# Ledger of designs, part 24: peptides against a protein of PDB entry 6PSE

Target 1, 78 residues: chain A of PDB entry 6PSE
Amino acid sequence: PSEEEEYARLVMEAQPEWLRAEVKRLSHELAETTREKIQAAEYGLAVLEEKHQLKLQFEELEVDYEAIRSEMEQLKEA

## One batch from the design tools (peptide; aimed at target 1 I38 A41 L45, target 1 (a further copy) Q39)

Design b2_p18_8_s1 (made by RFdiffusion4, then SolubleMPNN; from b2_p18_8, 13 letters changed)
Fold by OpenDDE base, seed 5:
Structure b2_p18_8_s1 (fold): chain B 78 residues (1-78), chain C 78 residues (1-78), chain A 18 residues (1-18)
Amino acid sequence: as target 1 above (78 residues)
Amino acid sequence: as target 1 above (78 residues)
Amino acid sequence: SMREERLEELIAEIQKLA
């Protein structure tokens, strides 16, 4: 039998006291996991913002680079 | 009373059948939330990797830009 | 950044659980 099947059997045969304790345990784990999920999302968003700022800087540099490159190319072809 | 206190009371007074159903519900939500947490983490990691690649490209462009800028500056000063 | 470091730590922990 799978662990899931064994767990299901345990739940079916469990006394109310165990069931209440299990509800408490699962509620706690759910709360923690939810907090961690939100935290991961928040940090991911922060990285996205940093990436966006870097992208803007990169694009600005590309414009400047292409301007100088073009001028240099023109001079070399003259 | 808070919702938490009301829920706690419900759990204390609940019949075994309700408790088993609640264990099932919470187990399902925990599994789902766990999956979502992992997904959020994977997404965050992907963005972080993208940012890293962008940073490398930016640094490479900076080197190229400074080289051309320096050459151009020398030519203008000649 | 500090946020990136924390995210990496969190990701590592999550991956251990996966």
Scores: peptide ipSAE 0.110, ipTM 0.814, DockQ to the pose 0.090
OpenDDE base, seeds 1, 2, 3, 4: peptide ipSAE 0.102, 0.099, 0.105, 0.104; ipTM 0.814, 0.814, 0.812, 0.814

Design b2_p18_8_s2 (made by RFdiffusion4, then SolubleMPNN; from b2_p18_8, 14 letters changed)
Fold by OpenDDE base, seed 5:
Structure b2_p18_8_s2 (fold): chain B 78 residues (1-78), chain C 78 residues (1-78), chain A 18 residues (1-18)
Amino acid sequence: as target 1 above (78 residues)
Amino acid sequence: as target 1 above (78 residues)
Amino acid sequence: SAREKRLEELIEEIRKKA
């Protein structure tokens, strides 16, 4: 049988003491995994904010670049 | 009592049928939360890669900008 | 807070993709 089937059998045949211990274990793992999910999301948000700031700087530089390029083009045509 | 204390009491006083149902519930939530954590990590990685690509583009534009700026400065000084 | 809202929105987007 698969590990999943074996686990399911264990749960069905388990005594209350084992079941209470399993509830405690799963509750702990759920809490930890939830915290890790939030941490991963916070990291993603931080990187997203950094990317946004970089994009603003990039767009500002593009404007400045086009201004100089246009001026240079006008000077070369005169 | 706090919700945590009430839950702890419920677990201690629960019948096997309730405990098995709770194991099933917690297992399901753990599986979903684990999947969400992985997805959060993958999202963070994707944003990081996008930021890196944007940084490369920004640095390339900086080089081009400085080249034109320098040429323009030379023309204005002549 | 605004940060908490953005975090919750991100979590919800993750849930949609999970």
Scores: peptide ipSAE 0.143, ipTM 0.822, DockQ to the pose 0.598
OpenDDE base, seeds 1, 2, 3, 4: peptide ipSAE 0.090, 0.080, 0.135, 0.088; ipTM 0.814, 0.808, 0.818, 0.810

Design b2_p18_8_s3 (made by RFdiffusion4, then SolubleMPNN; from b2_p18_8, 11 letters changed)
Fold by OpenDDE base, seed 3:
Parts: C-alpha cells; sequence; structure tokens
Structure b2_p18_8_s3 (fold): chain B 78 residues (1-78), chain C 78 residues (1-78), chain A 18 residues (1-18)
C-alpha cells in the first residue's frame, strides 16, 4: 500500500486523542506554510517593483547615452 | 473568547467523525498552500534573476556613458 | 512588459489567497 493509503488507514483507525493531536499539528503547519507563502509573494512583488524602477532608469540612461554618442560622432566627422 | 479559543474548544469536544473530516480538510489545505508557496518562491526567484541581469546591463551602460561624457567634457573645455 | 504584468498578477493572486 502507498503511504497515502497507510495514512488514510491510520486516520480511520485512530483514537480521538491521536486525531486531536493531528488536527493541532496540521493547523500549525498550515499556519506556518500560509505565512511563508504570503512572505514569498510579497518578496516577489517587491522585486518586481524594483526591477521596474531599474528598467525606467536604464531606458533614461539609454536616451542620454545616445544623445551624447550622436553628438560625439558628429564632432568626429566634422 | 477568540476564534482560536472557540476552535480549540470545538476540537476538544468533537466526535471522531468530525475530527477525521477535519484532518482531511486540513491536509488538503496544507497541500494546496504548500504548492502555492513553492510557486511563489519560484516566481520570486525568476524575477530576482531578471533584475540581476538588468542591473549588470545598467552598470555596463553607466561605465560607457561616463566615458563618453568625460571625453565630451574635455573636448568642450579645450 | 506584458510578461511582468502577468507575473505581478499571479503573485498578487497568491498573496491574496491567504
Amino acid sequence: as target 1 above (78 residues)
Amino acid sequence: as target 1 above (78 residues)
Amino acid sequence: SARERELQALLAEIAALA
């Protein structure tokens, strides 16, 4: 039998005391995992915003760079 | 009493059939939340990598820009 | 970009599920 089937059998044959302990365990793990999920999502969103700001700065610098490059090229050709 | 205290009382007074159902519910939610957490982490990592690459490109452009800017400034002062 | 917007939406959805 698979681990899942064995676990299902355990739950089916378990006494109330074991079941209460299992509910407590699962509740705790769910709370922790939920907190971690939210934290991971928040971090991802923050990095996305940082990346966006960086992209804007990069594009602005590209414009400035091309302006100077073009002017320099014209001076060298004159 | 808080919702947590009320839930704790419910678990303490619950029959085995309710407890088994609750174990099943919590197990399902934990599995889903775990999957979502992992997904969020993977997305965050991908964005971090993209941001890092963009940062490297930005820094390279800054170096090139300063080189041309400095040269142009010297030409204008001469 | 469109990809970034999509990613942002997915992350926001995940954050909102809790």
Scores: peptide ipSAE 0.256, ipTM 0.838, DockQ to the pose 0.098
OpenDDE base, seeds 1, 2, 4, 5: peptide ipSAE 0.222, 0.240, 0.245, 0.231; ipTM 0.831, 0.833, 0.835, 0.832

Design b2_p18_8_s4 (made by RFdiffusion4, then SolubleMPNN; from b2_p18_8, 12 letters changed)
Fold by OpenDDE base, seed 5:
Structure b2_p18_8_s4 (fold): chain B 78 residues (1-78), chain C 78 residues (1-78), chain A 18 residues (1-18)
Amino acid sequence: as target 1 above (78 residues)
Amino acid sequence: as target 1 above (78 residues)
Amino acid sequence: SERERRLEELIAEIAKLA
């Protein structure tokens, strides 16, 4: 039998005391996993914001670079 | 009573049929939340890698910009 | 806050893919 089938059998044949303990265990794990999911999402959002700021800085630098490059090119052609 | 206390009371007074249903519900939610957590982590990693690549490009452009800026400054001072 | 809103949207987007 698969682990899933074995677990299902265990739940079906379990006494109330075991079931209450399992509810408590699962509730705890769900709460922890939920917090971890939120933390992962917050991290992803933070990195995304950092990337966005970096992109803006990059684009500003590109504009400045092209301005100087163009001026330099004009000087070299003269 | 807090929602947590009310839930705890419900679990303690519940019949086996309710407890089995609750185990099933919590197991399902835990599985889904776990998948979402992993996906959030993978997303964060992807964005981090994109930011890293952008940072490398930015640093390369900074080097090129400073080179031209320096050359231009020398020309202006001459 | 705007940050909280964006966080919720990100979580929702992740949930859609799960």
Scores: peptide ipSAE 0.125, ipTM 0.818, DockQ to the pose 0.567
OpenDDE base, seeds 1, 2, 3, 4: peptide ipSAE 0.121, 0.125, 0.142, 0.157; ipTM 0.813, 0.817, 0.816, 0.822; seeds 3, 4 fail the geometry check

## One batch from the design tools (peptide; aimed at target 1 E36)

Design b2_p19_1 (made by RFdiffusion4)
Pose (drawn by RFdiffusion4):
Structure b2_p19_1 (pose): chain A 78 residues (1-78), chain B 68 residues (1-68), chain P 19 residues (1-19)
Amino acid sequence: as target 1 above (78 residues)
Amino acid sequence: LVMEAQPEWLRAEVKRLSHELAETTREKIQAAEYGLAVLEEKHQLKLQFEELEVDYEAIRSEMEQLKE
Amino acid sequence: EAQELYEEFIEKYEEDQAE
């Protein structure tokens, strides 16, 4: 019997004391995972923002580069 | 009376939590894998930005060298 | 609130990938 069918048998045939403990155990597991899920989403928003700021800082540097490059090309007529 | 024959509710709770835990885990993993992808993207962009900085300095100094 | 935060993260990630 697989671990899944063994567990299914346990839930449908175990005593209430065991069922109460499993409810309690899963409640802790869910609370912790919900906490981890939330931190992972926050981390995503933070790095998404960092990436956004970096993109703007990059495009700003592109404009400053083009301005100097444009002036140099003009000067090569001298 | 004996509504105490209620292991059926506990069993319903075990199953409800087991499913919620599974989906929460999927959402957590999915969220983590996305976070790693953004880090990878930001890494590529940081490398490109530092390249542009060097090139920018290269032609800021090559000009200004235009000196008469 | 936790689910909304997760949905906002997914929305923002998909918007960023559409660019």

Design b2_p19_1_s1 (made by RFdiffusion4, then SolubleMPNN; from b2_p19_1, 11 letters changed)
Fold by OpenDDE base, seed 1:
Structure b2_p19_1_s1 (fold): chain B 78 residues (1-78), chain C 78 residues (1-78), chain A 19 residues (1-19)
Amino acid sequence: as target 1 above (78 residues)
Amino acid sequence: as target 1 above (78 residues)
Amino acid sequence: SADELYAKFKEEYDKYLSE
C-alpha cells in the first residue's frame, strides 16, 4: 500500500485523541507553510521589480553606448 | 472569545466524523499551500539567476562605455 | 492575505514570462 493509503487507514481507525492531535499538528504545519509561501511570494516580487529596474538601466546604457560608439567610429573613419 | 479559542473548543467537543473530515481538509490545504510555496520559490530563483546574468552584462557594458567615453574625452581635449 | 499576495506574484511572474 502507498503511504497515502496507509495514512488514510490510520485516520479511519484512529481514536478521537489521536485525531485531535493530528488536527493540531496539521494546523501548525499549515500556518508555518503559509508563512513561508508569503515570504517566497514577497521575495519573488522584490526580485522581479529589481530585475525590471536593472533592465531599464541596461537599455538606457545600451543607447548611450551605441551613440558614443557611432560617434567614435565616424571620427576614426574621417 | 477569539476565533482560535472557538476553534479549539470545537476540536475538543467534535465527534470523530468531524475530526476525520478536518484532518482531510487540513491535509488538502497543506498540500496545496506547499505546492504554491515551492512554485514561488522556484520562480523566484529563476528570476534571481536571470537578474544576476543581467547584472554581469550591465557591468561589462559599463566598463566598455567608460573606456570609449574616456577615449572620446581625451580626443576632444587634444 | 497570503492568497492575494501569491496571486499578485503569479500575475507579475506571468507578465515577466510574456516579455
Scores: peptide ipSAE 0.426, ipTM 0.860, DockQ to the pose 0.966; fails the geometry check
OpenDDE base, seeds 2, 3, 4, 5: peptide ipSAE 0.423, 0.424, 0.426, 0.423; ipTM 0.860, 0.860, 0.860, 0.860; seeds 2, 3, 4, 5 fail the geometry check

Design b2_p19_1_s2 (made by RFdiffusion4, then SolubleMPNN; from b2_p19_1, 7 letters changed)
Fold by OpenDDE base, seed 3:
Structure b2_p19_1_s2 (fold): chain B 78 residues (1-78), chain C 78 residues (1-78), chain A 19 residues (1-19)
Amino acid sequence: as target 1 above (78 residues)
Amino acid sequence: as target 1 above (78 residues)
Amino acid sequence: SADELYEEFKKKFEEEKAE
């Protein structure tokens, strides 16, 4: 029998006291996991923003670079 | 009474059938929330890797830009 | 909420990935 099947049997045969304890356990784990999900999402959003800012800076530098490169090329060809 | 207190009372007074259903519900929500947490973490890692690659490209461009800028400055001052 | 924040991140991530 799988662990899932064994767990299901346990739940079906369990006394109310065990069931209440299991509800409490699961509620706690759910709350903790939810907090971790929030933290992961918040961190991810922060990294996305940082990446976005870096991309903007990169694009600006690229424009400046091409301007100087073009000017330099013109000077060398003159 | 807070929602938490009301829920606690419900759990204490609930019949086994309700408790089993609640265990099932909480187990499902926990599984789903866990999946979402993992997904968020994976997304975060992917963004971090992309940001890192972009940073490397930015730093390389910055070096090239400074080289050309310096050369241009020398030409203008000569 | 937790779900809203997760969905926001997921959405923004998918948008960034599509670029």
Scores: peptide ipSAE 0.402, ipTM 0.858, DockQ to the pose 0.963
OpenDDE base, seeds 1, 2, 4, 5: peptide ipSAE 0.401, 0.401, 0.399, 0.398; ipTM 0.858, 0.858, 0.859, 0.858

Design b2_p19_1_s3 (made by RFdiffusion4, then SolubleMPNN; from b2_p19_1, 10 letters changed)
Fold by OpenDDE base, seed 3:
Structure b2_p19_1_s3 (fold): chain B 78 residues (1-78), chain C 78 residues (1-78), chain A 19 residues (1-19)
Amino acid sequence: as target 1 above (78 residues)
Amino acid sequence: as target 1 above (78 residues)
Amino acid sequence: SADELYKKFLEEYERELSE
């Protein structure tokens, strides 16, 4: 039998005391995992924002670079 | 009573059939939340990698920009 | 909520991928 099947059998044969304890365990793990999911999402959003800001800075620098490059080209050709 | 206290009371007074159903429900939610956590983490990592590549490109452009700026300054002053 | 935040992140991530 798979672990899942064994667990299912355990749940079916378990006494109420074990079942209550299992509910408590699962509730705790769910709460913890939910917190971790939140943290992952918050961190991801922060990184996205940082990347966005960096992209804006990069695009601004590209514009400035092309301006100077063009000016320099004109000066060299004159 | 808080929702948590009410839930705790429900669990304590529940019949085995309800408890088994609750274990199943919590197990499902835990599995789903775990999947979502993992997905968020993977996506966050991907964004970090993209941000890193962009940063490298930005730094390279800064070097090139300063080189041209300096050269142009020299040409203008000569 | 946790779900709202998660969904927001996914939406922002999908937008980034489309850029």
Scores: peptide ipSAE 0.429, ipTM 0.860, DockQ to the pose 0.970
OpenDDE base, seeds 1, 2, 4, 5: peptide ipSAE 0.428, 0.426, 0.427, 0.424; ipTM 0.860, 0.860, 0.860, 0.860

Design b2_p19_1_s4 (made by RFdiffusion4, then SolubleMPNN; from b2_p19_1, 10 letters changed)
Fold by OpenDDE base, seed 3:
Formats: sequence, structure tokens, C-alpha cells
Structure b2_p19_1_s4 (fold): chain B 78 residues (1-78), chain C 78 residues (1-78), chain A 19 residues (1-19)
Amino acid sequence: as target 1 above (78 residues)
Amino acid sequence: as target 1 above (78 residues)
Amino acid sequence: SADALYEEFKARYEAELSE
């Protein structure tokens, strides 16, 4: 039998004391996992914002660079 | 009483059928939340890599820009 | 709140990836 089938059998045959303990365990793990999910999402959003700001700065620098490059090229060709 | 205290009381007074259903519910939510946590982490890592590549490109452009700017400044001052 | 934050990040990431 799969681990899932074995676990399902355990739950079906378990006494109330075991079931209460399992509810407590699962509730704790769910709370921790939820916190970790939140942290991962918060970090991801922060990195997205940082990347966006960097992209804007990069695009601004590209404009300035092309302006100077074009002027320099004109001077060299003259 | 807090929602947590009320829930704790429910678990303590619950029948085995309710407890089994609660184990099933919590197991499902834990599995889903775990998947979402992993997905968020993967997305965050991908964005971090993209930001890093963009930063390298930005730094390279800054070097090139300063080189041309310096040359142009020298030409204007001469 | 937890779900909303996750969905926001997912949506923004997918939008960025599609660009």
C-alpha cells in the first residue's frame, strides 16, 4: 500500500486521543508553513520592486549613453 | 474567549468523526499551502536571478558611459 | 491576508514574466 493509503487507514482506525494530537500537529505545521509562504511572497515582491527600479535606471542610462555616443560619433566623422 | 480558545475547546469535545474530518481538512490545506510556499520560493529565486543579470548589464553600461563622458569632457575642455 | 499576498506576488511575477 502507498504511504497515503497507510496514513488513511491510521486515521480511520485511530483513537480520539491520537486524532486530537494529529489535529494539533497539523495545525502547528499549517501555521508555520503559512508564515513561510508569507515570507517568501514578501521577499519576492521586494525583489520585483528592486528589479523594476533598476530597470528604470538602466533605461535612463541607455538614453543618456546613446545621446553621448551619437554626439561622439558625429564628432569623429567630421 | 479567543477564536483559538474556542477552537481548542471544539477539538477537545469533538467526536471521532469530526476529528477525522478535521485531520483530512488540515492535511489538504497543509499540502496546498506547502505547494504555494514552494512556488513562491521558486518565483523569488527566478526574479532574483533576473535582477542580478540586469545589475551586471547596468554596471557594464555605467563603465562604458563614464568612458565616453570622460572623453567628451576632455574634447570640450581642449 | 496570507492568500492575498501570495496571489499578489504570483500575479506580478506572471505579469513580469510575460513581458
Scores: peptide ipSAE 0.426, ipTM 0.861, DockQ to the pose 0.963
OpenDDE base, seeds 1, 2, 4, 5: peptide ipSAE 0.424, 0.423, 0.425, 0.424; ipTM 0.861, 0.860, 0.861, 0.860

Design b2_p19_2 (made by RFdiffusion4)
Pose (drawn by RFdiffusion4):
Structure b2_p19_2 (pose): chain A 78 residues (1-78), chain B 68 residues (1-68), chain P 19 residues (1-19)
Amino acid sequence: as target 1 above (78 residues)
Amino acid sequence: LVMEAQPEWLRAEVKRLSHELAETTREKIQAAEYGLAVLEEKHQLKLQFEELEVDYEAIRSEMEQLKE
Amino acid sequence: SQALYEEFIAAYEKDQAEE
């Protein structure tokens, strides 16, 4: 019997004391995972923002580069 | 009276939590895999930005060298 | 809690569409 069917039999046939403990155990597991899920989403928003700021800082540097390059090309007529 | 025949509710709770836990885990893993992808993207962009900085310095110094 | 996760997914998909 697989671990899944063994567990299914345990839930449908175990005493209430065991069922109460499993409810309690899963409640802790869910609370912790919900905490981890939230932190992972916050981490995503933070790195998404960092990436956004870096993109702007990059495009700003592209403009400054073009301005100098544009002037140099003009100067090569001298 | 004996509504105490209620292991059926506990069993319903075990199943409900088991499913919620599974979906929460999927959402957590999905969220983590996305976070790693943004880090990879930011890494590529940081490398490109530092390249542009060097090139920018290269032609800021090459000009100004234009000196008369 | 769930709204934060949905916001993160929407923000990630919007960023990827822009690329």

Design b2_p19_2_s1 (made by RFdiffusion4, then SolubleMPNN; from b2_p19_2, 10 letters changed)
Fold by OpenDDE base, seed 3:
Structure b2_p19_2_s1 (fold): chain B 78 residues (1-78), chain C 78 residues (1-78), chain A 19 residues (1-19)
Amino acid sequence: as target 1 above (78 residues)
Amino acid sequence: as target 1 above (78 residues)
Amino acid sequence: ADKLVEEFRARFEAELAEE
């Protein structure tokens, strides 16, 4: 039998005391996993914001670079 | 009573049939939340990699910009 | 599952330290 089938059998044959303990265990694990999910999302959002700010800075620098590059090219061609 | 206290009371007074159903519900939610946590982590890693690549590109452009800016400044001062 | 989250945390912290 698979672990899933064995677990299902355990749940079906379990006494109320075990079932209450299992509800408590699962509730705790769910709360922890939910917190970890939220934390991962928060980190991802922070990185997204940093990337966005960096992109804006990069685009500004590209504009300035192309302006100087164009002027320099004109001087070299004269 | 808080919702948590009401839930705790429900678990204590619940019949085995309700408890088995609750174990099933919590197991399902835990599995879903775990999947979502993994997805959030994967997404965060992808964004972090994109930010890192953008940072490298920005640093390269900054070097090129300063080189041209310096050359242009020298020409203007002559 | 936990390994991936820990990897993300480690990389995230490392990237922040380099900035």
Scores: peptide ipSAE 0.272, ipTM 0.829, DockQ to the pose 0.951
OpenDDE base, seeds 1, 2, 4, 5: peptide ipSAE 0.271, 0.235, 0.270, 0.234; ipTM 0.828, 0.822, 0.828, 0.822

Design b2_p19_2_s2 (made by RFdiffusion4, then SolubleMPNN; from b2_p19_2, 9 letters changed)
Fold by OpenDDE base, seed 4:
Structure b2_p19_2_s2 (fold): chain B 78 residues (1-78), chain C 78 residues (1-78), chain A 19 residues (1-19)
Amino acid sequence: as target 1 above (78 residues)
Amino acid sequence: as target 1 above (78 residues)
Amino acid sequence: ADALVERFFAEYERMLAEE
């Protein structure tokens, strides 16, 4: 039997006191897991914003670099 | 009373059939929330990796830019 | 809570679409 099947059997045979404790445990784990999910999303959004800002800076530098590179290339061709 | 206090009272007064159903519900929600948390973490990691690659590219371009800028400045001073 | 997660997923998908 799978762990899931064994757990299901345990729940079916459990007394009310165990079931109440299990509800409490699961509620706690759900709350923590939900918090962690939210935290991961917040972190991801922050990194997305940082990446966006970095991309803008990169594009600006790329423009400046190509300007100087082009000027230097023109001087070499002369 | 808070929603948490009301829920706690409900669990305390509940019959075994309700408690078993609640364990099943919470187990399902926990499994789904866990999956979503993992997905959010994976996405966050992917964004972080992209940001890191972009940062490396930016730093490389910055080195190249400063090299050309310095060369150009030296030529202007001559 | 879910709204924030959905927003992140949407932004992530947007990022992938722009690549």
Scores: peptide ipSAE 0.435, ipTM 0.856, DockQ to the pose 0.976
OpenDDE base, seeds 1, 2, 3, 5: peptide ipSAE 0.430, 0.434, 0.434, 0.432; ipTM 0.855, 0.855, 0.856, 0.855

Design b2_p19_2_s3 (made by RFdiffusion4, then SolubleMPNN; from b2_p19_2, 10 letters changed)
Fold by OpenDDE base, seed 3:
Structure b2_p19_2_s3 (fold): chain B 78 residues (1-78), chain C 78 residues (1-78), chain A 19 residues (1-19)
Amino acid sequence: as target 1 above (78 residues)
Amino acid sequence: as target 1 above (78 residues)
Amino acid sequence: ADELVERFFAEYERELAEE
């Protein structure tokens, strides 16, 4: 029997006291997991913002680089 | 009374059939929330990797830029 | 609480699609 099947049997045969305790346990785990999910999302958003800022800086540097490269090329060809 | 207190009372007074149903509901929500948490974590890792690659590219461009800038400065001062 | 998660997923998917 799978763990899931065994658990299902346990739930079916359990007394109310056990069931109440299980509801409490599951509620707690759900709350914790939800908090962790939110934290992961918050962190992810922060990283996305950091990446966005970095991308903007990269693009700016690329423009500056091309400007100097072009000027240098002109000087070398003259 | 808070929703939490009301829920607690409901759990305390509930019949076994309701409790079993609640265990099932909570188990389902926990499974879904867990999946979402994992997904959020995976996304976060992916963004971190992308940011890292971008940072490496930025640093490489910065080196190239400084090289050209320095050469240009030397040419202008000579 | 799920709003933040949904926003993150949406922004991530957008960013991923742009790359």
Scores: peptide ipSAE 0.440, ipTM 0.856, DockQ to the pose 0.928
OpenDDE base, seeds 1, 2, 4, 5: peptide ipSAE 0.435, 0.436, 0.439, 0.434; ipTM 0.856, 0.856, 0.857, 0.856

Design b2_p19_2_s4 (made by RFdiffusion4, then SolubleMPNN; from b2_p19_2, 6 letters changed)
Fold by OpenDDE base, seed 4:
Order: sequence, then C-alpha cells, then structure tokens
Structure b2_p19_2_s4 (fold): chain B 78 residues (1-78), chain C 78 residues (1-78), chain A 19 residues (1-19)
Amino acid sequence: as target 1 above (78 residues)
Amino acid sequence: as target 1 above (78 residues)
Amino acid sequence: ADALVEEFFAAYEKELAEE
C-alpha cells in the first residue's frame, strides 16, 4: 500500500487519544506552513516592487544615455 | 474563551468520528497550503532571478553612461 | 493570510504577462 493508504488506515484504526494528538500535530504544522507561505508571499511582493523600481530607473537611465549618446555622436561627426 | 481555546475544548470533547474527519480536513488543508507555499517560493525565486538580470543590465548601462558622460564633460570643458 | 498570497500570485502573473 502507498504511504497515503497506510496513513489512512492508521487514522481509521486509531484511538481517540492518538487522533487528538494527530489533530494537534496537523494544526501546528498547518499554522507553521501557513506562516511560511505568507512570508514567501510577502517577500515575493517586496521583490516585485524592487524589480519595478529598478525597471523604472533603468528606463530613465536609458533615456538619459540615449540623449548623451546622440549628442556625442553629433559632436564626433562634426 | 478565545477561538483557540474553544477549538481545543472541541477537540478534547469530540468523538472519534469527528476527530477522524478533522484529521482528514487538516491533512487536506496542510497539503494545499504546502503546495501554495512551494509555489510562492518558486515565484519568488523567479522574480529574484529577473531582478538580478535587470540589475546586471542596469549596472552595465551605468558604466556605459558614465563613460560617455565623462567624455562629453571633457569635450564641453575644452 | 490567503489574500496576501493571492495578491502576490496575481502580481507575479501580471508581471510575467507584461514581459
């Protein structure tokens, strides 16, 4: 049997004391995993914002660069 | 009592059938939350990589910009 | 909690679509 099937059988045959302990364990793991999920999302959002700001800065620099490049090119051609 | 205390009392007083159902519920939620956590982590990593590449491009452009800016400044001073 | 995650996923997907 798969681990899942074995676990399911364990749950079906378990005594109330074990079941209560399992509920407690699962609740704890769920809370922890939820916190980790939220943290990952928060971090991801922060990185997205940072990336966005960087992109804006990059685009601004590109404009400035092209302006100077163009002026320089004109001077070199003259 | 807090919701947590009320839930704890419910678990303590619950029959095996309810407990088995709760284990099943929590297991399902844990699996889903775990999947979402992993997905969030993967997305976060992808964004980080994109940001990193953008940063490298930005830094390269900054170097080029400063080179031209410096040359232009020299020409204007002459 | 879930709202924040959904916000991130939505933002990420939007960013990917714009690139």
Scores: peptide ipSAE 0.428, ipTM 0.855, DockQ to the pose 0.980
OpenDDE base, seeds 1, 2, 3, 5: peptide ipSAE 0.421, 0.425, 0.426, 0.420; ipTM 0.854, 0.854, 0.854, 0.853

Design b2_p19_4 (made by RFdiffusion4)
Pose (drawn by RFdiffusion4):
Structure b2_p19_4 (pose): chain A 78 residues (1-78), chain B 68 residues (1-68), chain P 19 residues (1-19)
Amino acid sequence: as target 1 above (78 residues)
Amino acid sequence: LVMEAQPEWLRAEVKRLSHELAETTREKIQAAEYGLAVLEEKHQLKLQFEELEVDYEAIRSEMEQLKE
Amino acid sequence: AEEAEEEIREIVEEHEEEE
């Protein structure tokens, strides 16, 4: 029997004391995973923002580069 | 009276939590894999930005060298 | 920041080991 069917048998046939402990165990597991899930989402928003700022800083540097480059090309007529 | 025959509620709770836990885990993992992708994207972009900085310095110095 | 990144990587590494 697989671990899944063994567990399904346990839930449908175990005593209430065991069922209460499993409810309790899963409640802790869910609370912890919910905490991890939330931190992962916050981390995503933070690095999405960092990336956004870096993109702007990059496009700003592109403009400054073009301005100098444009002046140099003009100067090569001298 | 003996509504105490209620292992059926506990069993319903085990199943409910087991499913919520599974979905929460999927959401967590999905969120983590997305976070890693943004880090990889940011890394590529940081490398490109530092390249542009060097090129920018190269032609800021090459000009200014235009000196008369 | 590095610790948060390591935690995210551990979550993915543990998930891949479960496959």

Design b2_p19_4_s1 (made by RFdiffusion4, then SolubleMPNN; from b2_p19_4, 10 letters changed; failed a check: too like the target's own chain)
Amino acid sequence: MKEEEERLRKIVEEARARE

Design b2_p19_4_s2 (made by RFdiffusion4, then SolubleMPNN; from b2_p19_4, 9 letters changed)
Fold by OpenDDE base, seed 1:
Structure b2_p19_4_s2 (fold): chain B 78 residues (1-78), chain C 78 residues (1-78), chain A 19 residues (1-19)
Amino acid sequence: as target 1 above (78 residues)
Amino acid sequence: as target 1 above (78 residues)
Amino acid sequence: MEEKEKKLKEIVEEAKEKE
């Protein structure tokens, strides 16, 4: 049987004391996993904002670069 | 009593049938939350990589910009 | 970028609602 099938059988045959302990364990793991999920998502959002700011700076520099490049090209062609 | 205290009492007084159902519920929620945590982490990593690539492009453009700026400055001073 | 942002925001909001 798969691990899932074995676990399901364990739950079916378990005494109330084991079941209460398992509820407590799962509740704790769920709380921790939920916190970690939030943390991961918040971190991703922070990186997105940093990327956005960097994109704006890059686009501004592109404009400045093209301006100087064009001026330089005109001077070289004259 | 708090919701947590009421829940704890419910678990203590619950019959095996309720406890098995609660284990099943919590297991399902844990699996879903775990999947979402992984998804959030994967998105965060993808954004980090995109930000890194953008940073490299920005730094390359800065070098090119400073080269042209310096050349232009020298031409104007001569 | 917008799709990733949307997904991340959804994950955060859903998790906060369950806490």
Scores: peptide ipSAE 0.206, ipTM 0.832, DockQ to the pose 0.635
OpenDDE base, seeds 2, 3, 4, 5: peptide ipSAE 0.204, 0.203, 0.204, 0.206; ipTM 0.832, 0.832, 0.832, 0.832

